# Peptides against a protein of PDB entry 5EIB: the designs that were tried, part 131

Target 1, 366 residues: chain A of PDB entry 5EIB
Amino acid sequence: VDLEPGTMDSVRSGPFGQIFRPDNFVFGQSGAGNNWAKGHYTEGAELVDSVLDVVRKESESCDCLQGFQLTHSLGGGTGSGMGTLLISKIREEYPDRIMNTFSVMPSPKVSDTVVEPYNATLSVHQLVENTDETYCIDNEALYDICFRTLKLTTPTYGDLNHLVSATMSGVTTCLRFPGQLNADLRKLAVNMVPFPRLHFFMPGFAPLTSRGSQQYRALTVPELTQQMFDSKNMMAACDPRHGRYLTVAAIFRGRMSMKEVDEQMLNVQNKNSSYFVEWIPNNVKTAVCDIPPRGLKMSATFIGNSTAIQELFKRISEQFTAMFRRKAFLHWYTGEGMDEMEFTEAESNMNDLVSEYQQYQDATAD
Target 2, 366 residues: chain A of PDB entry 5EIB as posed
Amino acid sequence: VDLEPGTMDSVRSGPFGQIFRPDNFVFGQSGAGNNWAKGHYTEGAELVDSVLDVVRKESESCDCLQGFQLTHSLGGGTGSGMGTLLISKIREEYPDRIMNTFSVMPSPKVSDTVVEPYNATLSVHQLVENTDETYSIDNEALYDICFRTLKLTTPTYGDLNHLVSATMSGVTTCLRFPGQLNADLRKLAVNMVPFPRLHFFMPGFAPLTSRGSQQYRALTVPELTQQMFDSKNMMAACDPRHGRYLTVAAIFRGRMSMKEVDEQMLNVQNKNSSYFVEWIPNNVKTAVCDIPPRGLKMSATFIGNSTAIQELFKRISEQFTAMFRRKAFLHWYTGEGMDEMEFTEAESNMNDLVSEYQQYQDATAD

## One batch from the design tools (peptide; made by RFdiffusion4, then SolubleMPNN)

Design b2_p16_5_s1 (from b2_p16_5, 7 letters changed)
Fold by OpenDDE base, seed 3:
Structure b2_p16_5_s1 (fold): chain B 366 residues (1-366), chain A 16 residues (1-16)
Amino acid sequence: as target 1 above (366 residues)
Amino acid sequence: MAALDEAKAARIRAGF
């Protein structure tokens, strides 16, 4: 789905374009112009029913519909505005199904779009209310991984998207292979989301190895475990050492000892015990799938529900507040039928979310 | 889109 046809043509011409049904390509002509309100109230609203018709058809064809997965950007107008409209409409029609998102967070370091703080804040407001699970993916964190860890001198969107795809493949492993922990989206939500609003995840993937070091790296369970919990391996621009893990899931892939995985997972928890809340029992879940990802002998995918994710929301809130106080570009949003109060409500809800994360960070076992 | 993707890709490539 896109409000611009050129994105769909890129997908169709891509290496995976043929895996999608031609009729499932729903697109507009005008785009959102990086305006959330244009995506949510005008251009996106004109297209949403056509998307919902496809969603219904595909849902009816499922033997067992668990839920929906949306991949979108929060900085643009289409992914943010139309994406959150679509989430809302799907939630209304399928209230008992899991809504999962892979949400690409804007970073001022990697974007020229001045209104990204508005689009992100308005999107987060919708995601807080209408999603069950949101993987926070930060373009800055992805860039830093590509540059610092992978030693790519000039990271591309292809390089960033490769990390995203590896992570998406990792987190969906349990859904695609039978007999695993978190074998459905609902079980994942039960294990990862102790409080309904606190459903924003920090993802990570291991191994991340520079091309020059690949020949010298042994893929071992200890190395995967150590890298997976490294702050530099997080695909969200927050430091887990500045918060506490509410919950963690680790998904190992490849032929390995379950005993060794359990030993290493216990060891890393014990070494990092100060970074976990003590009042959520059994808050680390581990799965092992014998099927490795393509081109690797083994991998580990990390899912962290950490109170450190508030750093991401604080960053967006600060940028939002600095623009909103100046009433900068508000007329572009209000001109699309949006109320100015929705900005204030979205800001408030995001600040409440930050306060909730802080409350649980500071909470002690009574 | 293409210009934004190119500008974003150029920034990502600039190595900040």
Scores: peptide ipSAE 0.008, ipTM 0.427, DockQ to the pose 0.016; fails the geometry check
Fold by OpenDDE base, seed 1:
Structure b2_p16_5_s1 (fold): chain B 366 residues (1-366), chain A 16 residues (1-16)
Amino acid sequence: as target 1 above (366 residues)
Amino acid sequence: MAALDEAKAARIRAGF
């Protein structure tokens, strides 16, 4: 789905364009112009029914519909505005199904789009209310991984998208291969989301290795376990050491000893015990899939529900507030039928979310 | 149905 035709042509011409049904390409002509309001109230609202017709058709063809997975950006107009409109409409029609998102967070290090803080804040307001699970994939973290860890001097969108694809493949492993922990979206939510509003995940992937160092690096269970808990391997620009994990899932892929995995997972929890809440019992879950990802002997994917995720929302909130106080570019949104009150409500709800994470960070077992 | 299942099966076989 896109409000621009050129994006769909790029997907169709790509190496995987044929895996999608031709009739499932729904697109507009005008685009959103990086404006959430165009995506949500005007251009996106004209296209939403055509998308819902496809969603219904594909849902009816499912033997067992678990829910929906949306991949979108929060900095643009289509992914943010139309994406959140679609989430709302799908939730209205399928209230008993899980809504899962892969939400790409904007960063000034990656994009010069000035209005990204508005688009992100308005989107987060919708995601808090209308999703059950949201993977926060932060362009700032992706850029920093490419530059610092992968030793890429000039990271490209291709380099960032490679990390996104590896992470998405990792976190969906349990949904794609039978007989594992979190084998369905509802079970993932039960294990990962102790409080309904606190459903924003910090994903991570291992191994992350520069091209020059690949030949010298052994892939071992201890090394994978240590790397996936390293703050430098997080796909969200937060330091887990500045917060506490509410819940964790670790997904190992490849041929390895289950005993060794369990021992290393116990060791890393004990070593990092100060960074976990003590009042949620059995809050770390581990899965092992014998099928490695393409081109690797083994990998580990991390899913963290951490109170440190508030650092990401604080960054967006600070950028939003600096623009909104000046009423910068508001006429682009109000001209599409928005009120300034919707900006204030979205800012308030995101600040409430930050306060909720802080409350659970400071909570003790006593 | 068949094309989505085949695409899913192809991804599973590819380890993606």
Scores: peptide ipSAE 0.000, ipTM 0.319, DockQ to the pose 0.024
Fold by OpenDDE base, seed 4:
Structure b2_p16_5_s1 (fold): chain B 366 residues (1-366), chain A 16 residues (1-16)
Amino acid sequence: as target 1 above (366 residues)
Amino acid sequence: MAALDEAKAARIRAGF
């Protein structure tokens, strides 16, 4: 789905374009112009029914519909505005199905689009209410990984998207291969989301490899485990040491000893025990899939529900507030039918979410 | 700063 035709043509002409049904390409002509309001209330609202018709058709063809998975950016108008409109409409029609998202967070390090903090804040407000599971893929973290870890002097969207694809492949491993932990979206939610609003995940991946750098570095289980818990391997720009893990899932891929994995996972938990809440029993889950990712002998993927995710929301909130106080570009949103109150409500709800994470960070076992 | 793919960077900069 896109509000511009050119994106669909690029996907269709791409190496995997033929895996998608032609009738499932739904697109507009005008785009959203990086405006959440155009995506949510005007251009996106005109297209949403055509998307819902496809969603219904595909849902009816499923033998067992678990839920929905959306991949979108929160900085652009289509992914943020139309994406959150779709989430709302799908939630209304399928209230008993899991809503899962891969939400790409904007960063000034990656984009010069000044209104991204508005689009992100308005989107987070919708995601808090209408999703069950949200993987926070932060363009700031992706940029920092490319620049600092992968030593790419000028990271491209190709480099960032490679990290996104590796992460998405990692976190979906248990859904794609039988006999794994979190084999369905509902089990993932039960294991990862102790409180309904606190459903924002910090993904991480090891080993980190640049596009075209086939470092066939055979990592060991200890090295994978250490890297997976390193803040530099997180796809969200948060330091886990500044918060506490509510829940963790670790997905190992490749031929390895389950015993060695369990030993290393126990060691890393014990070493980092101060960064876990003590009042959630069995809050670390581990899976091992014998099938490695393409081009690697082994990998580890991390899913963390951590109170440190508040650093990401605080960053967006600070950028939002700095712009909103100046009423910068508000007329572009109000001209599409939005009220200034929607901005203050979205800011308030995101600040409430930050306060909730802080409350559970400071909570002790009585 | 990241040198983003010029075509995508142009779209990002186009704004409203």
Scores: peptide ipSAE 0.009, ipTM 0.402, DockQ to the pose 0.016; fails the geometry check
Fold by OpenDDE base, seed 5:
Structure b2_p16_5_s1 (fold): chain B 366 residues (1-366), chain A 16 residues (1-16)
Amino acid sequence: as target 1 above (366 residues)
Amino acid sequence: MAALDEAKAARIRAGF
């Protein structure tokens, strides 16, 4: 789905364009112009029914529909505005199904789109209310991984999207291969989300290795485990050491000893015990899939529900507040039928979410 | 494990 036709042409002409049904390409003509309000109330509202018709058709074709997975950007107008409109409309029609998102957070290091803080804040407000699970994929973190860890001097969107795809492949492993922990979306939510509003995840992937160092690196369970818990391997620009893990899932892929995985997972928890809440028993889950990712002998994917995620929301909030106080570009949104109150409500709800994460960070076992 | 999962599931269901 896109409000611009050129994106669909790029997907269709790409190496995987044939994996999607032609009738499932739904697109507009005008784009959202990086405006959430165009995506949510005008251009996106004109297209949403056509998307819902496709969603219904595909849902009816499922033997057992678990829920929906949306991949979108929160910085742009389409992914943010129309994406959150779709989430709302799907939630209204399928209230008993899981809503899962892969939400790409904007960064000034990656994009010069001035209004991204508005689009992100307005989107987060919708995600808090209408999603069950949200993987926060932060362009800030992706850029830093590409530059610092992968040693790419000029990271491209292709490099960032490679990390996104690896992460998405990792977190969905248990859904795609039978006999694993969190084999369905609802079970994942039950394991990962202790409180309904606190459903924003920090994903991570290992191995992350620069091209120049690949030949010198052994892939071992201890190294994967250590890197998976390293803040530098998080796909969200938050330091887990500044917060506490509410829940964790670790997904190992490849031929390895389950015993060795369990030993290393216990060791890393013990070393990092101060960074876990003690009042959620058995809050770390581990899965091992014998099928490695393509091109690797083994990998580990991390899913963290951490109170440190508030750092991401604070960054967006600070940028939002700096613009909103000046009423900068606000007329672009109000001209599409938005009220300034919607901005204030979105800011308030995101700040409330930050406060909730902080409250649970500071909570002790009674 | 099962009891903890049910308690979490109950909190999820109560918030949606």
Scores: peptide ipSAE 0.006, ipTM 0.330, DockQ to the pose 0.086

Design b2_p16_5_s2 (from b2_p16_5, 8 letters changed)
Fold by OpenDDE base, seed 1:
Structure b2_p16_5_s2 (fold): chain B 366 residues (1-366), chain A 16 residues (1-16)
Amino acid sequence: as target 1 above (366 residues)
Amino acid sequence: MEEIDEAKRARIYAGF
């Protein structure tokens, strides 16, 4: 789905374009122009019914519909505005199904789009209310991983998207292979989301290795475990050491000892015990899938629900506030039928979310 | 990242 035809043409002409049904390409002509309001109230609203028709058709063909997975950006107009409109409409029609998102967070290190803080804040407001689980994939963190860890001097969108794809493949492993922990979207939500509004995850992936160092790196369970819990490998730009994990899932892939995995996972929890809440029992879940990802002997994927995620939302909020106080570009949104009050409500709800994370960070077992 | 040329910026903002 896109409000621009060029993106769909790129997907269709790509190496995997043939895996998608031609009739499932729904696109507009005008684009959203990086305007959330165009995505949500005008251009996107004109296209949404056509998308819902496809969603219904595909849902009816499912033997067991668990829910929906949306991949979108929060900085653009289509992914943010139309994406959140779709989430709302799908939730209205399928209230008993899980809504999962892969939400790409904007960063000024990656994009010069000045209105990204508006689009992101307006989107987060919708995601808080209308998703059950959201993987926060932060372009800032992706850039930093590419530059610092992968030693890429000039990271590209291709490099960032490679990390996104590895992460998405990792977190969906349990859904795609039988006999795993979190084998369905609802089970994942039950294990990862102790409080309904606190459903924003920081993903991580291991191994991450520069091309020049790949030949010298052994892939071992201890090394994967260590790297997976390293703050530098988080794909959300927050430091887990500044907060507390509410819940964690670790997904190992490849041929390895379950015993060794359990030992290493216990060791890393004990070593980092100060960074976990003590009042949620059994808050770390581990899965092992014997099937490695393509091109690797083994991998580990991390899913963290941490109160440190508030750093990401604070960054967006600060950028939003700096623009909104000046009413910068606000006329582009109000011209599409938005009220200034919607901005204030979105800002307030995101700040409430930050406060909720802080509350649970400071909570002690009585 | 590749510097977004002014023409690409103009296209990104084409629609505002």
Scores: peptide ipSAE 0.000, ipTM 0.380, DockQ to the pose 0.014
Fold by OpenDDE base, seed 3:
Structure b2_p16_5_s2 (fold): chain B 366 residues (1-366), chain A 16 residues (1-16)
Amino acid sequence: as target 1 above (366 residues)
Amino acid sequence: MEEIDEAKRARIYAGF
């Protein structure tokens, strides 16, 4: 789905374009112009019914519909505005199904779109209310991984998207291979989300190895375990050491000893015990799938629900507030039929979310 | 494959 036709042509011409039914390509002509309100109230609103018709058709063809998975950006008008409109409409029609998102957070380091803080804040407001699970993917964190860890001198969007795809493949492993922990989206939500509003995840992937070091690095369970808990390998731009993990899931892939996995997972929890809440028992879940990713002997995917994610929301909030105080570009949103009050509501809800994370960070077992 | 422009890269580098 896009408000521009060019994205659909790129997907169709891509190596996997043939896996999608032609009728499932729904697109507009005018785009959103990086305006959330165009995506949500005008251009996106004109297209949403056509998307919902496709969603219904595909849902009816499912033997067992678990839920929906959306991949979108929060900085652009289509992914943010139309994406959140679509989430809302799907939630209304399928209230008992899981809504899962991979949400790319904007970073001023990788984008020049001045209104991204508005689009992100308005999107987060919708995601708090209408999603069950949101994987936070930050372009800044992805760039840092590419540059520092992968030793790519000039990271491209292709390099960033490769990390995203590896992570998405990792987190969906349990859904694709029977008999695993978190074998469905609902079980994942139950294990990962102790409080309904606190459903924003920090994903990570291991191994992340530079091309020059691949020959010298042994893929071992200890190394995978150490890397996936390393703050430098988080796909969200927050430091888990500045917060506490509410819940963690680790998904190992490849032929390995379950005993070794359990030992290493226990060791990393003990080593990092100060970074876990003490009042949620058994808050680390581990799965092992014998089938490795293509081209790897083994991998580990990390899913963290950490109070440190508030750093991401604080960053967006600060940028939002600085722009909103100046009333910068507001007429572009209000001109599309949006009420200015929605900005204040979205800001308030995001600040409440930050406060909730902080409350649970500071909570003791007493 | 879209490249990150040099100005975006420079901002990324300045923030690390």
Scores: peptide ipSAE 0.009, ipTM 0.438, DockQ to the pose 0.015
Fold by OpenDDE base, seed 5:
Structure b2_p16_5_s2 (fold): chain B 366 residues (1-366), chain A 16 residues (1-16)
Amino acid sequence: as target 1 above (366 residues)
Amino acid sequence: MEEIDEAKRARIYAGF
């Protein structure tokens, strides 16, 4: 789905364009112009029914519909505005199904789009209410990984999207291979989301190795485990050491000893025990899939529900507040039929979310 | 299917 035809043509002509049904390409002509309100109230609203018709058709063809997965950017008007409109409409029609998102968070290091803080804040407000699980894929973190860890002097969207793809492949492993931990979206929610509003995940991936160091790296379970819990491998720009893990899932892929995995997972939990809440028992889950990613002998994917995620929301909130106090570009949104009150409601709800994370961070076992 | 840039894939999986 896109509000611009050119993106769809690029996907269709790409190496995987043929995996999608032609009738499932739904697109507009005008784009959203990086405006959430265009995506949500005007251009996106004109297209949403045609998308819902496709969603219904595909849902009816499922033997067992678990839910929906949306991949979108929160900085752009289509992904943010129309994406959240779609989430709302799907939630209304399928209230008993899981809504999962891969939400790409904007960063000034990656994009010069000045209104991204508005689009992100307005989107987060919708995600808090209408999603069950949200993977926070932060362009800030992706840029830092590309630059610092991967030694790419000039990270591109192609480099960032490669990280996104690896992360998505990792976190969906249990959904794609039967008999694994979190074999369905509902089980994932039960294991990962102890409180309904606190459903924003920090994904991470291991190994991460620069091209220059690749030949010297030994892939071992201890190294994967250590790297997976390293803040430098988090795809959200948060330091887990500044918060506490509510829940964790670790997905190992490749031929390895389950015993060794369990030993290393126990060791890393014990070493980092101060960064876990003590009042959620058995809050770390581990899965091992014998099928490695293509081109690797083994990998580990991390899913963290951490109160440190508030650092991401605080960053967006600070940027939002700095613009909104000046009423900068506000007329671009109000001109599309949006009320200024929706900005203050979105800001308030995101600040409430931050406060909720902080409350559970500070909570002790009585 | 054009092969995904194995160098990009290797970058992610090994770490890019």
Scores: peptide ipSAE 0.134, ipTM 0.758, DockQ to the pose 0.016; fails the geometry check
Fold by OpenDDE base, seed 2:
Structure b2_p16_5_s2 (fold): chain B 366 residues (1-366), chain A 16 residues (1-16)
Amino acid sequence: as target 1 above (366 residues)
Amino acid sequence: MEEIDEAKRARIYAGF
């Protein structure tokens, strides 16, 4: 789905374009112009019914519909505005199905789009209310990983999208292969989301190795485990050491010893016990899939529900506030039928979310 | 931003 035809043509002409049904390409002509309101109330609203018709058709063809998985950006107008409209409409029609998102968070390091803080804040407000699971994929963190860890001098969107793809492949491993932990979306939510509003995850992937260091790096369970818990490998620009993990899932892939995995996972928890809440028992889950990702002997994918995620929301909130106080570009949104009150409601809800994370960070076992 | 060519993707995938 896109509000621009060129994106669909690029996907269709790409090496995997044929895996999608032609009738499932739904697109507009005008685009959203990086405006959430165009995505949500005008251009996106004109297209949403045609998307919902496809969603219904595909849902009816499922033997067992678990839920929905959306991949979108929060900085643009289509992914943010139309994406959240679609989430809302799907939630209304399928209230008992899991809504899962891969939400790409904007960063000034990656994009010069000035209104991204508005689009992100308005989107987060919708995600808080209408999703069950949201993987926060932060373009700032992706850029930093590409530059610092992968030693890419000039990271590209393709480099970032590679990390996204690896992460998506990792977190969906349990859904795609039988006999795994979190084998369905609902089970993942039960294990990862102790409080309904606190459903924002920091993902991570290992191994991450620079081209120059590949020949010197052994792929071992200890190294994967260590890298997976390293703050520098989080795909959300948050330091887990500034918060506490509510829940963690680790998905190992490849031929490895389950015993060694369990030992290393126990060791990393014990070493980092101060960064876990004590009042959620058995809050770390581990899965092992014998099938490695393509091109690797082994990998590990991290899913963290940490109170440190508030750093990401604080960053967006600060940027939002700096613009909104000046009413900068506000007329682009109000001109599409938005009220200024919706901005204040979205800001308030995001600040409430930050406060909730802080409350649970400071909570002790009773 | 420039699209990653398949060779660059393969290098990033081989780096994973």
Scores: peptide ipSAE 0.007, ipTM 0.412, DockQ to the pose 0.016; fails the geometry check

